# Designs tried in a protein design run: peptides against a protein of PDB entry 1EBD. Part 41

Target 1, 138 residues: chain A of PDB entry 1EBD
Amino acid sequence: KASYEGKVAAEAIAGHPSAVDYVAIPAVVFSDPECASVGYFEQQAKDEGIDVIAAKFPFAANGRALALNDTDGFLKLVVRKEDGVIIGAQIIGPNASDMIAELGLAIEAGMTAEDIALTIHAHPTLGEIAMEAAEVAL

## One batch from the design tools (peptide; aimed at target 1 D21 V23 V85 G110)

Design b2_p30_2_s3 (made by RFdiffusion4, then SolubleMPNN; from b2_p30_2, 16 letters changed)
Fold by OpenDDE base, seed 5:
Structure b2_p30_2_s3 (fold): chain B 138 residues (1-138), chain A 30 residues (1-30)
Amino acid sequence: as target 1 above (138 residues)
Amino acid sequence: MSRLEIFEENREKAREERERREEEEELEEE
């Protein structure tokens, strides 16, 4: 958020037209395990009257996490039921701070769970967990 | 095709393939 707003301000000062237009702001805590979030939490969506699916996949079932012996935590997608659009994501686990960027892009682009499920992820990677969680939401 | 048209076509195919697998699993249980 602040870095993006700073860029927009710098571009405006330089005489380039720019605007702040974003839907999702990532939040990261560099703890052990790492925590990352973007968009809605499941409860926030419910409190706003949005009917959602919370699709959760554990790192304990991810091939790369198993190979690294770092299997604590999970990825959660918050998917709007009416159209399958991803409106939020949470990651607790290995590399959560970097992995949240894919999901931030998906939310900003208005992508669905099907869009992630149909995206080929490299094998074996931690990133495959996003595809697995998307499949749970289908 | 636009990016949207490609994803729409792929979503349809993925749904058809899921339905097919579910039908096959139901037939194997009978």
Scores: peptide ipSAE 0.021, ipTM 0.417, DockQ to the pose 0.073
OpenDDE base, seeds 1, 2, 3, 4: peptide ipSAE 0.019, 0.020, 0.018, 0.018; ipTM 0.393, 0.394, 0.389, 0.328

Design b2_p30_4 (made by RFdiffusion4; failed a check: the pose's geometry)
Pose (drawn by RFdiffusion4):
Structure b2_p30_4 (pose): chain A 138 residues (1-138), chain P 30 residues (1-30)
Amino acid sequence: as target 1 above (138 residues)
Amino acid sequence: TAHEANRAKALAMYERARDAIEAANAEFGK
């Protein structure tokens, strides 16, 4: 957040019509099962008065997670029911800090569960859980 | 475009709750 604003400030000073414009910022915590979040939590979304559905997919079902032998964790997608637009995501499990980037780019650009579900992911990887979760969302 | 419209809507929602959302995300997993 600080670096982004740093650029916005210098550009505004120079005359560039720069402004602060992001839909979300990811936050990561390096706990044992590292966790990452972006956008709305399922509860924040409905408290905001938004009809959102949530899809939760477990690492216990992903093949790479079994190989890593760390199966405690999940990925959650908070999706606006009215248009399938993803507005929040939470990942708890190995490499959540890296997996969060894909969901983050999707929120920023206003993509849908289908946009992600129709994207072929690598197999066997953890990042593909997002694919399976969006499939669950659909 | 459809994505721009989706993004604009999402941005408007976010701006209404920016500090709360950012604070909740910063405390997630702590």

Design b2_p30_4_s1 (made by RFdiffusion4, then SolubleMPNN; from b2_p30_4, 18 letters changed)
Fold by OpenDDE base, seed 5:
Structure b2_p30_4_s1 (fold): chain B 138 residues (1-138), chain A 30 residues (1-30)
Amino acid sequence: as target 1 above (138 residues)
Amino acid sequence: SERERRRRELRELMEKHREEIEKANALFGK
């Protein structure tokens, strides 16, 4: 139920002007669950000929989300295969509107999935999901 | 790139001081 609402919100975000013009500008929908995006969607990158890895990690596997009994959704990283640089991120789930900031910073700084994977995140937190998704991309 | 170089240098530095970092994390709960 809530997951469907999040999907609709994410699709609405994807319909906005191309991320190629504004790579690090976040978009947020304060739905339940919240939706947030920054940079490329996977399909946008593919349409522009960028070879990408889409790394996805579910909130159902996040310790803090489980403790809060709020496990709908996921975090997705869009990573350029050539050099491991993060070029996009989408979050559907608890606190997505605030969590997107870390990923916006990572994109602006030209960070790789490895950079996030090797960054220590407090435990237990929702934010750990970014680290987990980054590990999937390795 | 310069960013990549600096990041590698930072990771190396953090590895050298891993024990101190872990002790600090333990003090704050993780």
Scores: peptide ipSAE 0.081, ipTM 0.461, DockQ to the pose 0.022
OpenDDE base, seeds 1, 2, 3, 4: peptide ipSAE 0.208, 0.189, 0.020, 0.144; ipTM 0.658, 0.696, 0.384, 0.666; seeds 1, 2, 4 fail the geometry check

Design b2_p30_4_s2 (made by RFdiffusion4, then SolubleMPNN; from b2_p30_4, 16 letters changed; failed a check: the pose's geometry)
Amino acid sequence: SMMEENRRKLRELMEKHREEIEEANANFGK

Design b2_p30_4_s3 (made by RFdiffusion4, then SolubleMPNN; from b2_p30_4, 17 letters changed; failed a check: the pose's geometry)
Amino acid sequence: SMMEENRRKLRELFEKHREEIEEANENFGK

Design b2_p30_4_s4 (made by RFdiffusion4, then SolubleMPNN; from b2_p30_4, 15 letters changed; failed a check: the pose's geometry)
Amino acid sequence: SELEENRRKLKELYDKHREEIEAANASFGK

Design b2_p30_6 (made by RFdiffusion4)
Pose (drawn by RFdiffusion4):
Structure b2_p30_6 (pose): chain A 138 residues (1-138), chain P 30 residues (1-30)
Amino acid sequence: as target 1 above (138 residues)
Amino acid sequence: TKLPKPRSELTDEQIANREAAFEMFMDDIH
Protein backbone atom coordinates (compact mmCIF):
# COMPACT_ATOMS: atom_id res chain seq x y z
CA LYS A 1 0.00 0.00 0.00
CA ALA A 2 2.83 2.40 0.80
CA SER A 3 4.83 1.72 -2.39
CA TYR A 4 1.72 2.13 -4.57
CA GLU A 5 0.83 5.44 -3.10
CA GLY A 6 4.48 6.46 -3.44
CA LYS A 7 4.14 6.17 -7.18
CA VAL A 8 0.74 7.89 -7.24
CA ALA A 9 2.23 10.84 -5.33
CA ALA A 10 5.20 11.46 -7.61
CA GLU A 11 3.02 11.04 -10.71
CA ALA A 12 0.46 13.56 -9.36
CA ILE A 13 3.29 15.95 -8.53
CA ALA A 14 4.57 15.68 -12.12
CA GLY A 15 1.20 16.41 -13.60
CA HIS A 16 0.25 12.86 -14.35
CA PRO A 17 -3.51 12.53 -13.58
CA SER A 18 -2.67 9.71 -11.20
CA ALA A 19 -5.07 8.53 -8.52
CA VAL A 20 -5.39 5.72 -5.97
CA ASP A 21 -7.34 2.98 -7.76
CA TYR A 22 -7.32 -0.58 -6.59
CA VAL A 23 -10.17 -2.89 -5.69
CA ALA A 24 -8.21 -4.77 -3.10
CA ILE A 25 -4.87 -5.55 -1.50
CA PRO A 26 -3.82 -9.03 -0.42
CA ALA A 27 -2.71 -9.64 3.12
CA VAL A 28 -0.58 -12.64 4.08
CA VAL A 29 0.34 -14.11 7.44
CA PHE A 30 3.25 -16.45 7.73
CA SER A 31 1.78 -18.75 10.40
CA ASP A 32 2.45 -22.51 10.23
CA PRO A 33 -0.38 -23.05 7.86
CA GLU A 34 0.29 -19.74 6.13
CA CYS A 35 -2.82 -17.78 5.28
CA ALA A 36 -3.72 -15.12 2.76
CA SER A 37 -6.78 -12.92 2.21
CA VAL A 38 -7.98 -10.44 -0.45
CA GLY A 39 -11.24 -8.77 -0.97
CA TYR A 40 -14.27 -9.35 1.28
CA PHE A 41 -14.70 -12.07 3.86
CA GLU A 42 -18.02 -13.89 3.39
CA GLN A 43 -19.48 -12.09 6.45
CA GLN A 44 -18.26 -8.60 5.52
CA ALA A 45 -19.93 -9.06 2.15
CA LYS A 46 -23.39 -9.77 3.49
CA ASP A 47 -23.02 -7.17 6.25
CA GLU A 48 -22.30 -4.77 3.37
CA GLY A 49 -25.68 -5.70 2.04
CA ILE A 50 -24.48 -7.94 -0.74
CA ASP A 51 -26.01 -11.27 -1.87
CA VAL A 52 -22.87 -13.36 -2.00
CA ILE A 53 -22.31 -17.10 -2.27
CA ALA A 54 -19.19 -18.72 -0.83
CA ALA A 55 -17.38 -21.77 -2.17
CA LYS A 56 -14.97 -23.60 0.14
CA PHE A 57 -12.60 -26.24 -1.16
CA PRO A 58 -10.26 -28.37 1.00
CA PHE A 59 -6.56 -29.12 0.46
CA ALA A 60 -7.31 -32.58 1.80
CA ALA A 61 -8.67 -33.37 -1.66
CA ASN A 62 -5.79 -31.93 -3.68
CA GLY A 63 -3.08 -34.34 -4.78
CA ARG A 64 -0.08 -32.04 -4.27
CA ALA A 65 -1.22 -31.17 -0.76
CA LEU A 66 -1.24 -34.92 -0.03
CA ALA A 67 2.31 -35.16 -1.37
CA LEU A 68 3.38 -32.24 0.80
CA ASN A 69 1.61 -34.05 3.64
CA ASP A 70 0.03 -30.83 4.88
CA THR A 71 -3.66 -31.27 4.32
CA ASP A 72 -5.07 -28.87 6.91
CA GLY A 73 -6.39 -25.89 4.96
CA PHE A 74 -8.84 -24.61 2.37
CA LEU A 75 -9.63 -22.01 -0.24
CA LYS A 76 -12.77 -19.91 -0.08
CA LEU A 77 -14.29 -17.81 -2.84
CA VAL A 78 -16.74 -15.03 -2.02
CA VAL A 79 -18.79 -14.56 -5.19
CA ARG A 80 -21.45 -11.92 -5.93
CA LYS A 81 -24.50 -14.07 -6.61
CA GLU A 82 -25.95 -11.44 -8.94
CA ASP A 83 -23.17 -11.71 -11.55
CA GLY A 84 -20.68 -14.43 -10.56
CA VAL A 85 -18.06 -11.75 -9.95
CA ILE A 86 -15.48 -12.77 -7.36
CA ILE A 87 -15.05 -10.07 -4.68
CA GLY A 88 -13.02 -11.88 -1.98
CA ALA A 89 -10.89 -14.97 -1.42
CA GLN A 90 -9.23 -16.64 1.53
CA ILE A 91 -6.62 -19.46 1.45
CA ILE A 92 -5.27 -21.23 4.46
CA GLY A 93 -2.66 -23.85 3.73
CA PRO A 94 0.81 -24.31 2.14
CA ASN A 95 1.89 -21.61 -0.26
CA ALA A 96 -1.28 -19.55 0.34
CA SER A 97 0.88 -16.41 0.04
CA ASP A 98 1.76 -17.38 -3.56
CA MET A 99 -1.59 -18.87 -4.54
CA ILE A 100 -3.31 -15.64 -3.43
CA ALA A 101 -1.89 -13.73 -6.46
CA GLU A 102 -4.17 -15.48 -8.97
CA LEU A 103 -7.36 -14.78 -7.02
CA GLY A 104 -6.10 -11.28 -6.42
CA LEU A 105 -5.59 -10.52 -10.13
CA ALA A 106 -9.07 -11.89 -10.72
CA ILE A 107 -10.70 -9.56 -8.17
CA GLU A 108 -8.81 -6.50 -9.42
CA ALA A 109 -9.96 -7.10 -12.98
CA GLY A 110 -13.50 -8.08 -12.09
CA MET A 111 -13.44 -11.72 -13.28
CA THR A 112 -16.05 -14.43 -12.57
CA ALA A 113 -15.96 -17.90 -11.08
CA GLU A 114 -16.44 -19.17 -14.58
CA ASP A 115 -13.47 -17.19 -15.85
CA ILE A 116 -11.26 -19.07 -13.39
CA ALA A 117 -13.05 -22.42 -13.76
CA LEU A 118 -12.62 -22.34 -17.51
CA THR A 119 -8.87 -21.79 -17.15
CA ILE A 120 -6.85 -24.97 -17.21
CA HIS A 121 -4.49 -25.08 -14.24
CA ALA A 122 -1.40 -27.18 -13.62
CA HIS A 123 -1.78 -30.71 -12.20
CA PRO A 124 -0.80 -31.69 -9.60
CA THR A 125 -0.36 -28.31 -7.97
CA LEU A 126 -1.97 -26.35 -5.16
CA GLY A 127 -2.83 -23.40 -7.38
CA GLU A 128 -5.35 -25.55 -9.14
CA ILE A 129 -7.54 -25.71 -6.02
CA ALA A 130 -8.79 -22.35 -7.16
CA MET A 131 -9.97 -24.15 -10.34
CA GLU A 132 -11.82 -26.75 -8.35
CA ALA A 133 -13.34 -24.14 -5.98
CA ALA A 134 -14.70 -22.06 -8.83
CA GLU A 135 -16.08 -25.27 -10.27
CA VAL A 136 -17.81 -25.74 -6.92
CA ALA A 137 -19.06 -22.15 -7.14
CA LEU A 138 -20.62 -22.81 -10.48
CA THR P 1 -11.65 -2.64 -0.32
CA LYS P 2 -14.03 -1.85 -3.17
CA LEU P 3 -16.58 -3.79 -5.16
CA PRO P 4 -15.20 -4.69 -8.57
CA LYS P 5 -17.08 -3.76 -11.63
CA PRO P 6 -17.57 -6.65 -14.09
CA ARG P 7 -14.66 -6.85 -16.43
CA SER P 8 -16.84 -5.88 -19.40
CA GLU P 9 -17.50 -2.50 -17.75
CA LEU P 10 -13.78 -1.68 -17.48
CA THR P 11 -11.42 -0.26 -20.08
CA ASP P 12 -8.15 -2.02 -21.05
CA GLU P 13 -6.26 0.85 -19.46
CA GLN P 14 -8.15 0.56 -16.18
CA ILE P 15 -7.55 -3.18 -16.06
CA ALA P 16 -3.84 -2.79 -16.88
CA ASN P 17 -3.34 -0.15 -14.24
CA ARG P 18 -5.05 -2.19 -11.59
CA GLU P 19 -2.99 -5.29 -12.50
CA ALA P 20 0.19 -3.27 -12.36
CA ALA P 21 -0.80 -1.93 -8.96
CA PHE P 22 -1.51 -5.45 -7.78
CA GLU P 23 1.91 -6.64 -8.93
CA MET P 24 3.48 -3.96 -6.75
CA PHE P 25 1.64 -5.33 -3.74
CA MET P 26 2.86 -8.83 -4.50
CA ASP P 27 6.41 -7.59 -4.97
CA ASP P 28 6.27 -5.96 -1.55
CA ILE P 29 5.00 -9.15 0.01
CA HIS P 30 7.82 -11.14 -1.62

Design b2_p30_6_s1 (made by RFdiffusion4, then SolubleMPNN; from b2_p30_6, 17 letters changed)
Fold by OpenDDE base, seed 2:
Structure b2_p30_6_s1 (fold): chain B 138 residues (1-138), chain A 30 residues (1-30)
Amino acid sequence: as target 1 above (138 residues)
Amino acid sequence: MKLPKPREELSEEEIKRRLEAMRIVFEEIK
């Protein structure tokens, strides 16, 4: 009986209410493993007529996740094909609740998958999975 | 140093179920 009492803490970071700010609001479920999302889901983007790349990288291939013996799940980037801009991200895995912040920042700033792929991440870290998923999107 | 607790591996189906649950929650927050 995994107590699936995911308290959804929707911290609406009340920034200036622009239509853009609503896209970058993170959602977190503090389950085991944690689940986090920001911006578009792949299907949501498709339903809105956005042509996207869904780049997925597993925690089973992350050196820090292996060292922690916590390799369940993945990071998924939702990247607009036209310009490579990151429009969404989903994480299921260790530290997803904190790791989503980098991707929330990337979406808010209008960054591309290339920007993340070229950003040096410390090795070995869980956050390095964002770089790996960004490389998949190239 | 606490050894990592034994963890059950999630099935792909359970992962998909959690993602779908998150999608629903996210749409309710919007």
Scores: peptide ipSAE 0.027, ipTM 0.511, DockQ to the pose 0.026
OpenDDE base, seeds 1, 3, 4, 5: peptide ipSAE 0.019, 0.023, 0.018, 0.021; ipTM 0.438, 0.459, 0.433, 0.515

Design b2_p30_6_s2 (made by RFdiffusion4, then SolubleMPNN; from b2_p30_6, 16 letters changed)
Fold by OpenDDE base, seed 1:
Structure b2_p30_6_s2 (fold): chain B 138 residues (1-138), chain A 30 residues (1-30)
Amino acid sequence: as target 1 above (138 residues)
Amino acid sequence: MRLPKPREELSEEEIARRLEGLRIVMEDIR
């Protein structure tokens, strides 16, 4: 029994109760592959009556992931259909714990899928998957 | 240069279980 003690490092950014409504608290599970989430899950948004687009892009289609032979999983963007604003993201795959920070920033800034799709990412990088998922949401 | 070992692809079901685990963690942080 390999007890995969997935250290759930819930880094609750228990920042001080500053009266700033933080929209995006990241959660990370340092497993293989890594798992990360920020903002809404697709089903959570639907349960709250938010009409969303769930844009999914696989690491199997990412040039860096292919070069690393680490192609398990995907990135999912949860995009509000009314205005194209990113309200959530989930990543399962290589470097998910670090890549979630870009999407956390995008959510906090109220960015759209178009803003990410128009952002030039370096090639080849794992981070390009955010741009590719954003293009799926357009 | 050592060729990376073939990784076993995660099943869609295993991926779904991991996402549900994350959802539960996120709910507990709220």
Scores: peptide ipSAE 0.050, ipTM 0.560, DockQ to the pose 0.025
OpenDDE base, seeds 2, 3, 4, 5: peptide ipSAE 0.027, 0.027, 0.029, 0.020; ipTM 0.468, 0.497, 0.505, 0.465; seed 5 fails the geometry check

Design b2_p30_6_s3 (made by RFdiffusion4, then SolubleMPNN; from b2_p30_6, 16 letters changed)
Fold by OpenDDE base, seed 1:
Structure b2_p30_6_s3 (fold): chain B 138 residues (1-138), chain A 30 residues (1-30)
Amino acid sequence: as target 1 above (138 residues)
Amino acid sequence: MKLPKPREELSDEEIERRLEGMRIVFEDIR
């Protein structure tokens, strides 16, 4: 019985005391499938009274995931309804640990779901799922 | 070249349980 010790690598980027208020600290669990999160969870946003859209797209509908026979999970975007700004993202699935970086950048830059939806992603890639989830949020 | 074995697809319910588990862990770390 291979005990998958899910090493919760919480890379809390120990804030260098540099005066940059980072909005988005990524967290990753290197499980199978991988799990990653940045910014708000849907429930956290709701608990703070933020009206959000939770846009979800499954890896089962991603062309690269299908080609890899690795279709478990989804990407979820947490989008503020007022202005379409991405305030959180979660990924459960193939390459989640690396794919979360795009969404971390988007959140730090104050990007909208439209900005991601209009960004050309290479085909076929796992990263296209971010574009697809962003389109769901529109 | 052996085709990768069909992965048992995780149910949507199991995936959402994992997401909730992550939320709890990550909230405690921040």
Scores: peptide ipSAE 0.166, ipTM 0.648, DockQ to the pose 0.025
OpenDDE base, seeds 2, 3, 4, 5: peptide ipSAE 0.038, 0.165, 0.164, 0.143; ipTM 0.560, 0.641, 0.637, 0.627; seed 5 fails the geometry check

Design b2_p30_6_s4 (made by RFdiffusion4, then SolubleMPNN; from b2_p30_6, 15 letters changed)
Fold by OpenDDE base, seed 1:
Structure b2_p30_6_s4 (fold): chain B 138 residues (1-138), chain A 30 residues (1-30)
Amino acid sequence: as target 1 above (138 residues)
Amino acid sequence: MRLPKPRSELSEEEIARRLAALRVVLEEIR
């Protein structure tokens, strides 16, 4: 938030259209486990009349999380059913604060669950959970 | 042509509340 607001203000001062209407502003709670969110929550989307798929994948099924003995939590993708576009994501688990950036990029770019599912993630990594959750959404 | 992307208008406090609620669900499943 603050860094984004500062950047938007700086861009406005520079005569750039500071209305880069960013939709993917990440929020992080640095707890144990970490919590991160970008875009829509599932219930929020439903309350706004957006028909969504909520694809959830647990860290307990992630090979890297198992190897680290840090398997608490999950990734949730919120995918609009009409076009498969990712409109939100939540992560509770290891490295959630950093991993949310991939999903922020995906949402900002207007990517689909298929776009992530077809992106090669290194094995075994925590980031692979984004691909796994995207596959659940297909 | 893809549909327009919706914009979340949640406050930071509401995001934190929703994340906390998801965390409670995690603790209940553990």
Scores: peptide ipSAE 0.508, ipTM 0.873, DockQ to the pose 0.090
OpenDDE base, seeds 2, 3, 4, 5: peptide ipSAE 0.165, 0.455, 0.438, 0.023; ipTM 0.723, 0.859, 0.856, 0.468; seed 5 fails the geometry check

Design b2_p30_7 (made by RFdiffusion4)
Pose (drawn by RFdiffusion4):
Structure b2_p30_7 (pose): chain A 138 residues (1-138), chain P 30 residues (1-30)
Amino acid sequence: as target 1 above (138 residues)
Amino acid sequence: AAAEAALAAAEAALAAAEAALAAGRARARA
């Protein structure tokens, strides 16, 4: 957040019609099962008065997570029911800090669960859980 | 000359990407 604004400030000073414009910023916590979040939490979304569905997919089902032998965790997609647009995501489990980037790019650009579900992911990887979760969302 | 042409093409692509992103952000907030 600080670095982004740093650029916006210098650009505005120089005359560039720069402004602060992002839909979300990811936050990561390096706990044992590292966790990452972006966008709305399922509760914040409905408290905001938004009809959102949430899809939750476990690492216990993913093959790479079994190989890593760390199966405690999940990925959650908070999706606007009215248009399938993803507005928040939460990952708890190995490499959540890295996996968060894909869901983050999707939120920033206004993509849908289908956009992600129709994207072929690597197998066997953890990042593909997002594919399976969006499949669940659909 | 080839470098300048490549730079102009990169700038055009960047402008298009920024416009698409602005539309995507508007959609996300909607």

Design b2_p30_7_s3 (made by RFdiffusion4, then SolubleMPNN; from b2_p30_7, 10 letters changed; failed a check: too like the target's own chain)
Amino acid sequence: AAAAEAAARAAAEAAARAAALAAGRARALA

Design b2_p30_8 (made by RFdiffusion4)
Pose (drawn by RFdiffusion4):
Structure b2_p30_8 (pose): chain A 138 residues (1-138), chain P 30 residues (1-30)
Amino acid sequence: as target 1 above (138 residues)
Amino acid sequence: EAEELLEEVEEKMEESREESEEKAKNLEKS
C-alpha cells in the first residue's frame, strides 16, 4: 500500500493524472499453515448488503498437498451471486501467500468463477485448488 | 509553493482513495 501510493504521489506531482485505484490488496500471514486474504470475507460481503455465495475447497483433496503431507487448509471464494464476479478469497494452507496472487489478479480485473474454472491449471499443484473451487462455485 | 503543491496532491490522493473504495463496492464484470 505504501509503495503504490508512493508512485501515485510522484506521478500526481509531475502532472500525471494519477489516482489511487485498486479493488483490493492481499494480506498474508506467515503462521504455520500460512494464510492469505484479499477482497471481502464471506461475512463482510453480506453485512455490506451483498448477495454472495461462498465456495470452500479443502487441501485434503488436492494431490500435491498430500505429497507435501500438510493437508490442513482450504481455499474460499466469495462470489457475487448476481454476476459470478469474485470479490474476495481466502487461502489457508501451504504456499497460500503465493497462491493468493492468482485470485488477487482475478478480483482486481473483475473476473468470474467461470473465468478461473475454464482456465487449465497445472497438475499436481496447489494453485489448481482455485480451479476446483471455482468449479464448485459453478 | 512546494508545501502547497504537496497539500493539493494529498487532498487528491484522499479523494481518489474514497473513489477506489466505491469502485471496490461496485466492481464491474470484465

Design b2_p30_8_s1 (made by RFdiffusion4, then SolubleMPNN; from b2_p30_8, 17 letters changed)
Fold by OpenDDE base, seed 3:
Order: structure tokens, then C-alpha cells, then sequence
Structure b2_p30_8_s1 (fold): chain B 138 residues (1-138), chain A 30 residues (1-30)
């Protein structure tokens, strides 16, 4: 569960008004398991009238997570259905706080799920889960 | 659960953003 400090940190990140509308501001909660998010949540996209695919892949199916005996959680990609562009990502699980950076970069660059699916990730790593989730979105 | 944690984080971020936007609008109109 998220700690009090982690919840306060998440609220602080969202609570800073900016004149700049950033596409991908990451939010991290150092809970057990860790939680990280960037861009749109699935329901947020739907509320704005964006037709999306929510592609999930569990850490229970990741070889590195199994080796670490830390398989709770998943990675979720929020993909715009019209063009396959990644508009959001959430990770709950091991090393989520660091792994979110790849997906933040992908969103800022306007990459598609196909771009991530075609990117070779080192084996075996936790980071492979991003590639696996991208394949689900295809 | 992982899904419950995600839902809680999403709700908190949405509420915080809404409050920040309201404060910003109030300051611009003052």
C-alpha cells in the first residue's frame, strides 16, 4: 500500500499549476509495490472522448520478476486507437519508479505501440515488460 | 491489490489537479 509520504508526494506533483501544458509529467509513489504513471489514465482519456486501447501485461509473466520473486502488479499502456500513439502508461510493480522513464520518453516523442514492440530489450530484464505490453496493443 | 492502488493514485492526482486549476483561475480573475 502507498505510504502517507508517497501519497503526499503524488498530490504535490499534481498540485503545481503551470503555464506550460506538459505532455508527460511523471508521478511516482514509492509504495510496496511501487506505482508510477505518465500521461493519460485510461478513464481520463475516455472522459475526454478519446477512443483508447488499454494494453496490460503482468509481472507474473516476466522472467526477471520471477527470478527476483517479485511478481505483483502489471504494466498498462494507454494507446490511442486511431493511430496507435502511446498517450499514457502506468506501472505497478518492481522498479516502476525507474522504468517509467522509457515510457515518458516514448510519449514525449509521439511514439506508437509498434515502435516499442519493435525495440529490442535486454534479456532477461524487468524492462522487457514494456515491449510485451506494446505487443498486446497491436 | 494492484488495481486498487492504481485507482487510489488516479483519484488523488485528479483531485489535486482540479484544486490547482481552480486556484489558478481565481488568481487570474482577482
Amino acid sequence: as target 1 above (138 residues)
Amino acid sequence: SAEALLAEVEARLAASKARAEERARNLKRA
Scores: peptide ipSAE 0.277, ipTM 0.707, DockQ to the pose 0.039
OpenDDE base, seeds 1, 2, 4, 5: peptide ipSAE 0.277, 0.254, 0.268, 0.256; ipTM 0.712, 0.691, 0.700, 0.693

